# Ledger of designs, part 184: peptides against a protein of PDB entry 3H8D

Target 1, 122 residues: chain A of PDB entry 3H8D
Amino acid sequence: DMKRQQRFFRIPFIRPADQYKDPQNKKKGWWYAHFDGPWIARQMELHPDKPPILLVAGKDDMEMCELNLEETGLTRKRGAEILPRQFEEIWERCGGIQYLQSAIESRQARPTYATAMLQNLL

## One batch from the design tools (peptide; made by RFdiffusion4, then SolubleMPNN)

Design b2_p26_5_s1 (from b2_p26_5, 10 letters changed)
Fold by OpenDDE base, seed 5:
Structure b2_p26_5_s1 (fold): chain B 122 residues (1-122), chain C 122 residues (1-122), chain A 26 residues (1-26)
Amino acid sequence: as target 1 above (122 residues)
Amino acid sequence: as target 1 above (122 residues)
Amino acid sequence: PLLPGLVELEAEEEEAELVVEDELPK
């Protein structure tokens, strides 16, 4: 059902190798998730030292969060939940539209709110 | 139409008298707004030195933002837009449910998404 | 885990720039 709640999250991270460095020497990354109801629809990772990682449900399930939204505890993490636009602006900048479109066309994407929205856009 | 987009905003503020004080001597307040489509439906102000101010459309129009959402520039202010829950949690804590209910019962509240949601809650 | 092989930091809530009260939308 496409009437599910859409929720977006962002968590900053560092590399394990930077864990014990001074704050000024830690390279920060960003983890993003879009949940279509209880299940993740899109995931995105901004790393400080490599290209962005884009992941879509159906195609990239093995690399994505396997927990349902409630199991993640994201809804209980202060500051983790973000506005849809805060996800989408980064998603678009990282080539997410093209990535998801390609996954749809190759029949690798699982139908989600994201796939439905993209099909309305094109 | 109750299909309008609901958007919420928060801006921290200081008193004019604290404008030129050192940061540690500035007492911070919080301004909140709920827009039901282009028009404000609820406004809330947390002051450091007086009780919260709660305002609802129809009743408190003269004390509320008179600009439509686009005219406010709020959508262009980074960090100003917040999640619905970030507004509602404070609204409830400040007695907003009772305030809006009283405004509805006295026929002072303009019908908004907020009034509709409250009527569904009761 | 949410971030396999990474170290999660506490999320930061973005806050708007502080303004003087008379600069609030009216």
Scores: peptide ipSAE 0.390, ipTM 0.823, DockQ to the pose 0.734
Fold by OpenDDE base, seed 4:
Structure b2_p26_5_s1 (fold): chain B 122 residues (1-122), chain C 122 residues (1-122), chain A 26 residues (1-26)
Amino acid sequence: as target 1 above (122 residues)
Amino acid sequence: as target 1 above (122 residues)
Amino acid sequence: PLLPGLVELEAEEEEAELVVEDELPK
């Protein structure tokens, strides 16, 4: 149902090895999630010292958040929720359109709002 | 047209008299805007030392932003755009529902997304 | 966990740059 609320979240992170270092020595990364209703549709990770990770539902389920939106507590984390554009800008910059397209073409993507939107654009 | 994009913005501000003071002596306020497509529908101001100001299109046009959304440059101001809920939570806390309702009942409110949403709830 | 193998930090609410009141859109 395309009436499902689309919600986007971002959480900064550090590596476990950096948690006891001084702030200047903590390399920050960014975790992103797109929820299509209660379930994650896309996930993205910006790491400080490796390539971005792009994940889409159906294809990457085992590497993605397995919690439903309420279980994540994201809706209750101050500052975690972001605008759709704040997700999409980074997604596009990281090659997310091509990644999702390939997942659709290979029939690995589970139908989501994200797959529907891409199909409307192609 | 209810297909118009609803966009919300927030800008922190200080009083002109505080601009040359030390940061600890700058009392921060918050300016909020709701745009229903290109035009402002609601405006709200949280001042440090006076009651909140609530403004609705039609009733308060002379006290509200007269620029269209593109002219404001808000869409290009980093961190200015906020989630709808971030506006609505403050709007409700300040009595915005009652304020808008009264403007509708007095026939002072210009029809906007905000007026339509309220009429759907009442 | 949301971030397996990572240490979650507190999310930051993005704020616009502080302006003087007379610089607000009107």
Scores: peptide ipSAE 0.390, ipTM 0.822, DockQ to the pose 0.716
Fold by OpenDDE base, seed 2:
Structure b2_p26_5_s1 (fold): chain B 122 residues (1-122), chain C 122 residues (1-122), chain A 26 residues (1-26)
Amino acid sequence: as target 1 above (122 residues)
Amino acid sequence: as target 1 above (122 residues)
Amino acid sequence: PLLPGLVELEAEEEEAELVVEDELPK
């Protein structure tokens, strides 16, 4: 079984209402994605004015990116790809381990690299 | 055999003579390293005014970093760690494949992840 | 869009701090 490539991405964003404000008044957020091969396994959003959003494949499909990795253009965006640890550090800080674990236990999570890794650690 | 972690690093540098110049007059170079576990496997230097320097373990030990990965402090330097592809892209452009191949053929290269990968591609 | 309802910014490539050549790992 050719192990699917794990790839991680981060994109900064602003709210539409902040587009035309002075740079100092733009509240920046961060969008994160983990792709297990061509398909998203985890997504995370750090918003400036609300709690982090954690999303896992199977459970949160309607709220996650529906595009395959190639369709996203992420691989072609300079600076978008990050190291696995850069994703995992934020994921862990946001309670991602517990979130994914609960999704597995509720049988809502689709099996991915992320679910396999978690099951190997527990 | 626990596969040693492959880690890649990049540090921008300037010449000592450019330290006190205006930012616009500082010619930037790039230092790259590939660590196969704790030990360096490949090193590369992009200088502003001379050809790239390519170095491989075994052949170029006296010109390469003698510190183990932990001793370098690279893992603690923000932004220093890069994706494997970010190293490999530059390595390939600089003729690193041919350089490593010749070092293997001359029996100067120490066996590393890099030598193994090259031998698998040939 | 990749980020529905948000405005995507250009991703910033984090570079290490510039050092003097003689301070590189040796």
Scores: peptide ipSAE 0.389, ipTM 0.821, DockQ to the pose 0.696
Fold by OpenDDE base, seed 3:
Structure b2_p26_5_s1 (fold): chain B 122 residues (1-122), chain C 122 residues (1-122), chain A 26 residues (1-26)
Amino acid sequence: as target 1 above (122 residues)
Amino acid sequence: as target 1 above (122 residues)
Amino acid sequence: PLLPGLVELEAEEEEAELVVEDELPK
């Protein structure tokens, strides 16, 4: 149902090997999630030293967050929730449109708000 | 039209008299705006030393931002755009529901997304 | 865990630049 609330989140992270280093030696990454209602639709990870990771529901379920939105505690993490455009700008830059399109075409993508929006643009 | 994009903004401010003071002596306020498409629907101001100011379209037009959303430059101000709930939580705390309701009942409020949502809750 | 194999940091809330009151949109 397109009435489901779309919510977007971002959490910064570091590698375990960097956690006890000086701040200047901590390489920061970014974890992103898009929730279509209670369930994750898209996930993205920006790492400091490897290519971006793009994940879409249905195709990448085993690599994505398995928790529903409430179980994640993301809604209670101050500063974690972001605007839709703050997710989409990074998603587009990382090739997310093409990635999701290929997942739809291969019949691997689960129908979500994201798949519906992309199909409306094509 | 309920298809209009609802966008919310927040800008921190200081009083003109505090602009040249040390950071610890600058009393911070917060300016908030809700835009229903291109036009402002609600405005709110949190001042450090006086009661909150609540303003609704139709009733308070002469005291509200007169610029359309594009003219304000708010969409181009980094960090100015906020989530709907970040506006609504403050609006509710400041008595905005009752203020808007009274403006509707007195036939002073211009119809907006905000007036429509409130009427659906009553 | 939300971020398996990673160390989660506190999220940062982005705020707009501070302005003088007379510079607010009018």
Scores: peptide ipSAE 0.389, ipTM 0.821, DockQ to the pose 0.704

Design b2_p26_5_s2 (from b2_p26_5, 11 letters changed)
Fold by OpenDDE base, seed 1:
Structure b2_p26_5_s2 (fold): chain B 122 residues (1-122), chain C 122 residues (1-122), chain A 26 residues (1-26)
Amino acid sequence: as target 1 above (122 residues)
Amino acid sequence: as target 1 above (122 residues)
Amino acid sequence: PLLPGYVELEAEEEEPELVVEDELPK
C-alpha cells in the first residue's frame, strides 16, 4: 500500500566484547532498517569485520527485526531516524538492488514499498 | 504544486566576532530552511542571544535566502539535510504556525506547500 | 533487541560543518 509511511533508521552497535574497551578500540557497526508502515521491509548491517548483511522481508524474516516500529522504540531514539537516501545509498553500495531483485525473482520477497519501487525501476 | 519535493536543511553558525574565539566561547546558532521544490518556503534562525527569526515566502523574501536550492549547495553539505519533523518541531516551538497563519490572513504569504498544509490544518 | 548479540549505542545526529553567519545562504 503506497499510503504507508516509509521510515528509515540506523543505530550504531558494538560487539559485546568491546563494551569495556576504550572508545578507540571499539569496532563500530551500523544497523539499518527500512519500515514500510509498521513492519520492516529491509534490514542491513554494516559490520566492521565481516561483509554487509542484507535482509529483505519475506525471505529473511527469521533474521530480521520481529518488532513492529512502535515496539522498537526507534521513533523515540534521537538521531536514529535517517533520510531515505541515507539508507538507499548504503543499500545500493552493498548490492541491495540485486539482492532484492533476486528475492523477488525467486518469489521469496514479501511485497513491500521496496519491492514495488524496484519493480518500477526494472 | 503538491508534486514538488519538500526538503529541509539546517546549518549551525557562529557570529563573525566569535570566529577567533575558543570553541567554548562560540555561541552557536542554527539556520533552518524549508524548500518547496527549488525555492525556499520557510526560513528560521535560532540565535543564541536573540529571539528566533521566522521567515515565510512572500512576506519576508528580502530577508530570506534568494538562492534556489541548487545554488545554496545545501544538498552537497553533509549532515545539512534533515527530516521534515526536525524542522517542524522547531518551527512549532518558535510560533511558526501562528506566524504563517498571520501572513496568510494578511495576504502576505506566497502559496507554498507550507501554506497549503496549514490551510488543511485550519 | 534490534540486533541480538550486539550492544546498541546511542544514535548520533550528524551535524553539518559550522559556518560563520555571513556565510549562510542569502
Scores: peptide ipSAE 0.376, ipTM 0.824, DockQ to the pose 0.725
Fold by OpenDDE base, seed 5:
Formats: C-alpha cells, sequence, structure tokens
Structure b2_p26_5_s2 (fold): chain B 122 residues (1-122), chain C 122 residues (1-122), chain A 26 residues (1-26)
C-alpha cells in the first residue's frame, strides 16, 4: 500500500551505568526506526561496544518497538525525525539489505514498504 | 510534474562584519531552500536584524540561488538537508503561503511543486 | 520505552557548519 507515509527516526542512548558519568565517559549508541505508516517496518541499533542490531517487521516483532508511531512520541521529539537517506545509509552499511532479503526469502518478513522497495531492486 | 524529488536545505550564516567576532557576538541567520528536482522553487532567509525574506521561483529569480542543486553542494553538506516540515513550518510562520498565493495570482510564480501544492489546498 | 534497558537521550539536531553570508549559495 504505497500510500503510507514513510518516516524515519533516530534517538541517541547511553547505558544506565553511564547516566551519572561525565559526558566524556558516556558511550553513546543510536536507535533507529523506520515507520511504514503507523507501524514500525525496520529497527536498527548502533551500540558502542557490540555489533549493530538489525530488526525487520514480521521476523523480529518481539525485539522491536511495539508502539505505533503516535504512541512513541517520536513525532513530537525535536531532532528525532531524520531523512530517509540518513536511515538507509546506516542500514546499508550494517548489512540491512542482505538481512531484509534473507527475511523475505525465508518468509519471515511482514510485507512493508521496505520489503516492496527491496523486491523492486532485485 | 509530480515525479521530481522535493528536497529542503538550511544553512546558518553570519554577517561578514561578525566573522571575526567572538561566538557570543555573532548574530546567526538562516538560509533555507526548497528544490523541486534540480531547481530551486522557494528560498527563505531569516535575518537577525531585519524581516524574513521570502522568494519564489519565477517572481524572484534574480534574488534566488541560480545554481542547480548539484552545483550548490548542499547535498554534500552534512546537516544541511532538512525534512519538508522543517521548511514548511518556517515558511508558514513567515507568511509564505500568502506570498506564494499572491505570486500565483499575479502570474509571477513559475509553476513548481510548491505552486501545485498550494493550488490543491485552495 | 523505545529501547528497554537503556537511557534515551534527547535527539540532537545536526546543525550544518556556519558560513559567512557571502558564502551562501547564489
Amino acid sequence: as target 1 above (122 residues)
Amino acid sequence: as target 1 above (122 residues)
Amino acid sequence: PLLPGYVELEAEEEEPELVVEDELPK
């Protein structure tokens, strides 16, 4: 359903153990989300001390944000919304194309804008 | 031609007279641009000490960026590209809707995505 | 929470580099 708005967000995060440390000693991570209309289609986590986490709807629903876009409050968080390319650039670097492709091939991925776009490229 | 990519940019600027002053004494302005494909459709300037400047293609071509999008280097400037709403919010606050409407009514505005969108709202 | 087990920070707007007015696209 190509009529849904595609929106992308990122939120920086720190470990609970770093919250009271000086800014210099806080290892920053990045949480990313792609919403296909009201529902998350892809999630990505950049951690300072472990490999990136890639998540796709249908396959990884239990590990992904369960809130609809309005419930997240992301649309009301200044600086949280990012351009599509700001998400896609990181997604590609983290192996997201291959990850989503594998989820489609295994029939684990729920159809989303992301799956449709990938299928049009292959 | 609804197939052209709409891209929005902003650049903070200082006055030439402030370039050698301490950061505290630099009055920051903001330059904004909307590109309808390769060509600018709208330009907007927020100055610290004068009214905002609104410019629309066809009417204000001599005062607007004459460079195509690639020539501007804006696509390569980190943080320069902004979400459509980040432009539109400021455009609306500065009276951009009325400005563009007047340019359409006077037949001064070149047809762009911006003119088409406004005509669909009215 | 969007990311359970972590502390969310405020998103920073990446401001582009400040330019002198005469360096704006013309």
Scores: peptide ipSAE 0.376, ipTM 0.826, DockQ to the pose 0.710
Fold by OpenDDE base, seed 4:
Structure b2_p26_5_s2 (fold): chain B 122 residues (1-122), chain C 122 residues (1-122), chain A 26 residues (1-26)
Amino acid sequence: as target 1 above (122 residues)
Amino acid sequence: as target 1 above (122 residues)
Amino acid sequence: PLLPGYVELEAEEEEPELVVEDELPK
């Protein structure tokens, strides 16, 4: 539904093995999420030492955040919320358009704002 | 026109007299802008030692940024672009709703996305 | 947790570079 607020978030993370190391020895990754209203539509993970992980609702539900937006506490984390463009630029660079398109074509994607936007562009 | 992108920015500033002082002796202010497409619709300034300044297009054009969005270079300043909510929360706290409403009622406000949104709420 | 198997860090709020008042867009 076009009335749902689209909200985007990112959080940095480290490996458990690095948590007690000096900052210079911590390899930082980035977790990204797109929420279509209360539910996650897309998730993305940037790791320092492996390929990006792209996840879309319907296809990858078991690997994605299962919490609704309120349950995540993301809206209460200062600096976690980002602009749509800050998400989309990384999503595109990681091959997210092709990934979501393939999920739509295979009928694995759950309809979301993201699927609707992509279908309007193609 | 509902097709125009709404973009919001903020920049921290110091007084010219403080530019050569130690960081602890620099009183920081914040400049805020709302662009309705290429043109500014609202401007707001938070000063450390005087009341907030609120400005709306049509009424306050001579005191507002005269540059279009591309000319400002704001889109190229890292961290300058902010979420709509980050602007609106401060705008509301500073009395921006009442200020814009008064400008509409006096027929001083130029029609913008901001005036349209306010008229839909009232 | 949002990302099982990892340690979440605090998000950093990026502030833009400080400018002198006379350098603000006019």
Scores: peptide ipSAE 0.376, ipTM 0.825, DockQ to the pose 0.664
Fold by OpenDDE base, seed 2:
Structure b2_p26_5_s2 (fold): chain B 122 residues (1-122), chain C 122 residues (1-122), chain A 26 residues (1-26)
Amino acid sequence: as target 1 above (122 residues)
Amino acid sequence: as target 1 above (122 residues)
Amino acid sequence: PLLPGYVELEAEEEEPELVVEDELPK
């Protein structure tokens, strides 16, 4: 429900093939997560060489983080936690609103804070 | 009231006398602000060579930022906005709870989100 | 892992630009 804490995180990543290269030759991506209480509600991946990946709870569970927030260790990673707007700005640019809306309409989205907020905007 | 957006910011600063020195010879301080809607509710300054400065609205208005949030340009400064906990952790370490409590008890504190939250904890 | 098949890096905290003290919001 709406009483759960909403927390947002971002972690940079590289391909395994780039981990031993010089920094200039490492193509960086960004992993984003929105946690609605202990469970992930949305995940987003910005890759350096392919389109953004958007994932929503209920629809994309098999492709999303299966760890609860505490298990991820994200709350203990310095600089990993971000402001809600830092997530939402990228989510919006990647077509996340339309993606989540489509998941709601198809009845694939699990009810979360994100689905509730979108429904309040429509 | 409690409907206003709470936003937190920090800016690193140096002394005017250090602005033309080598980076290694610049002693960095940190300026922090809590805005309760458009107006500052708390300000905190971490100096490299003196005790922290704690300021609360109503009591310390003459020493605090007089600009509204939009006038400060803080919302447009990349990296300036921080999570609430990033402010509160430092505030607590600096004795901010006791400082604000004393300001409330002396009837010097202007009612803000900060005063309301403290009163809910006591 | 949070992102299987990739290597996670440490998150970088973005610090705002350094300001001279007299230029802090007044």
Scores: peptide ipSAE 0.376, ipTM 0.825, DockQ to the pose 0.697

Design b2_p26_5_s3 (from b2_p26_5, 11 letters changed)
Fold by OpenDDE base, seed 3:
Structure b2_p26_5_s3 (fold): chain B 122 residues (1-122), chain C 122 residues (1-122), chain A 26 residues (1-26)
Amino acid sequence: as target 1 above (122 residues)
Amino acid sequence: as target 1 above (122 residues)
Amino acid sequence: SLLPGYVELEAEEEEAELVVEDKLPK
């Protein structure tokens, strides 16, 4: 049911080798997730030294977070939850629309809120 | 139409008398707004030295923000937009449910998304 | 772990810039 709550999260991360460095020498990355109800629909990773990683449910399940929303503890992490637009703006900039479209066309994408929204735009 | 976008905002503020003081001597307040489409539906103010102020459209129009959403510039202020729950949690804690209910019962509240949601809960 | 092989940091809540009370939207 499309009545499922859509929730978006962002967590900064660093490389293990940078954890003991001075703040100015820590290269930050950003992990993003979109949950369609309890299940992840999209994941995105911004790395400081490699191209963005885009992941969609059904196609990339083995590379995505395997935890349901409650198990992640994201809903209890202050500052982790973000507005839909804060996710979508980065997703669009990273080529997420084309990536999800290709996954739908190849029949690799699992139906989610994200696939439904894209199909309504096209 | 209940298809109007619900948007929530928060701005920290200080008293005019504190603007030139050291950071540790500035007492922060918080201004909150709920917009039902272009029009404000609810406003709330947390002051450092007086009780919370609760305002609802129709009843408190003379005390609320008179600008439409676009005129406020809130959509262009980084960090000003907040999640619905970040507004509702404070609203509930300040007695906002009872305040809005009383405004509906007295026929002072203008119909908004907020009045509709409350009437569905009661 | 949400991101295997990396160290998660605490998320930061972004706040709007502080304003003087008389400059709040009216």
Scores: peptide ipSAE 0.378, ipTM 0.822, DockQ to the pose 0.686
Fold by OpenDDE base, seed 5:
Structure b2_p26_5_s3 (fold): chain B 122 residues (1-122), chain C 122 residues (1-122), chain A 26 residues (1-26)
Amino acid sequence: as target 1 above (122 residues)
Amino acid sequence: as target 1 above (122 residues)
Amino acid sequence: SLLPGYVELEAEEEEAELVVEDKLPK
């Protein structure tokens, strides 16, 4: 159903080894998620010391959040929800369009709002 | 057209008299806007030392932003765009529903997405 | 956990740059 609400979230994270360091010595990463209704459609991780991780539903289910949106508590975390463009800008910069396209072409991607939007673009 | 993009913005501001003071001595206000497509539908101002100002299109045009959304540069200001709920929560808390309702009943409100949504609620 | 093996921090709300009132959109 292309009528599902699209919601986007971002959470900063640190390495366990940095949790007791001074703020200036903590290397932040960023976790991003796109939910197509209750279920995650895309996930992205920006790490301070390794390449970005891009994940799409169907292909990467084992590496993605398994929780329903309500179960994550993201909707109740202040500052966690972001605008669609705040997700998409980073997604595009990290090669997400090509990654999702490849997952569609290989028939690994589960149909989502994201796959539908990409198919409308091409 | 109920198909127009709804976009919301928030800008913190200080009084002209505080611009040269230390940060701790600056009392912040908050300027909010709802754009229904290119045109402003609602505006809200939270001042540090006076009651909130609520403004709706048609009724308060002389006190509202006259610029088209693109002309404001808001879409290019980092952190200015906010989620719909971030606007609506403050709008509701400030009595915006009653204010808009009264403007509709008095036939002062210009039809917008906001007026349509309120009419669907009642 | 949304991110196994890492420590989640509180999300930061991004705020626009502070302006002087006379510079607000009019």
Scores: peptide ipSAE 0.380, ipTM 0.825, DockQ to the pose 0.738
Fold by OpenDDE base, seed 4:
Structure b2_p26_5_s3 (fold): chain B 122 residues (1-122), chain C 122 residues (1-122), chain A 26 residues (1-26)
Amino acid sequence: as target 1 above (122 residues)
Amino acid sequence: as target 1 above (122 residues)
Amino acid sequence: SLLPGYVELEAEEEEAELVVEDKLPK
């Protein structure tokens, strides 16, 4: 359904061990989500001390957000919603195109807006 | 041309007289722009000590940005680009719908994405 | 929780750098 709204979100996070440290000692990570209508299509995590984590619907469902968009409360979090490009730029830098392509080729990816867009580029 | 990308921008500003004051004494305003492809369709200014200024293409061309989108450098300004809703919410609160409608009815508005969207709602 | 095992922080609205009014796009 090409009528589904594509919405993108970003939330900063810290490790529980850094919660009570001074701001200078809190290593910040970034959680990113792409919602294709009510359901998550892609998720990405930038950790300060680890490689990026890339997740795609169908393949990585157990590691991804299980909440629908409304249940997440993301639409009510000021500053959480981001432009598509703010997601895609980081996604591309982290190898997200190749990751999603491989998931499509292996038939592990669930059809989403993201899979459709990639298939139109190839 | 429904293929034109709609892009929205916001820049905070201060008065020239406040330029050299302490941050606490700088009254902040907000400049907003809607670009329908390369050209501005709507502009809005929130001043700390004045009523909002609303501007629409065709009617207010002499008061609006005359630069095309690339010439403005807005696409290269970090944090300047905003979501459509971040523009529209303020536009609506400031009476932008009525302002644009009146410009259409008076035949002062240049046809843009904004005029087309309003005509579809009406 | 969107991030099990982590502490979510408030999202920061990224704002453009402050400019002087006479330097706004014209």
Scores: peptide ipSAE 0.380, ipTM 0.825, DockQ to the pose 0.699
Fold by OpenDDE base, seed 2:
Structure b2_p26_5_s3 (fold): chain B 122 residues (1-122), chain C 122 residues (1-122), chain A 26 residues (1-26)
Amino acid sequence: as target 1 above (122 residues)
Amino acid sequence: as target 1 above (122 residues)
Amino acid sequence: SLLPGYVELEAEEEEAELVVEDKLPK
C-alpha cells in the first residue's frame, strides 16, 4: 500500500478555438494528476475562465482520467512529471484538502495514498 | 538512515565571461546536486566545453558544495528542485554508477543513500 | 486524451534561473 510510487504530472492545455491563435491569445489551463501507483488518486484542472476543478478517486471517477498511468503516456512526456510539492501547493490553494476530507467523511472517496495522508494529518 | 529525504537540484550556469553576452552567446552548463537529508551525497557538473564532473561525498568533499541544504537556499529557488530520475538519467550517462562504485571499492566514499542504493543493486 | 474537449500542449519543464558559475553553491 504505502509502498506504491506516488507520481505527479502537469500538462498545459488550451481551448480548441485558441490553438491557431498567437501565443499571447492562447488562454492556458493546467491539468494535474496524482497517481498512486498505476491508478489516479487525484485530478485537478486550472481553467483560465472558470473555477478550479478538483476530483478525487471514488467520488469523481466519471470525470477523472480513466487510463492507468502507463496508458496515459505521462511517464514518457518530458516535463510532464512534477514534484509532489508542485501538485500539493496548488491543491491546497484550490481547497483540495477540504474537498478530499469531505469526500472521505461522506464515504465517497476510494482509499488512496492521498486519503491515507490526510487521515494521518487529522 | 533510509528515512532521510532525498532531494535533487539542478541549476543552469554560465561562465563569468559570458554573463554580459547576448543569450545566444552564453554557453550554459548545468550544476546538479543530490542531498541525502541535509548533506550533499553527489554532485555533477555539465560544462559546455569540458567533460562532465562527477563528485561523491567522502571522496570529493573538497570539490563539492560545503553548505548544508538549508544554507544553499536551493529549497527556496523556484525550478531548482528536480525529480530523482532527472538527476539519475544524467548521472548514469556520465558514468556516475561506475564512478561511485569505484569510490566505494576504494573506501573513499562516505556512506550515503546513494552508496546504499548502489550496494543494493550489486 | 487526458482532457477531452481541450488541446493538450507540450509540458513545460520549469528551470531555475540562470546563474553565473561563481555563484553556484560552494
Scores: peptide ipSAE 0.380, ipTM 0.825, DockQ to the pose 0.739

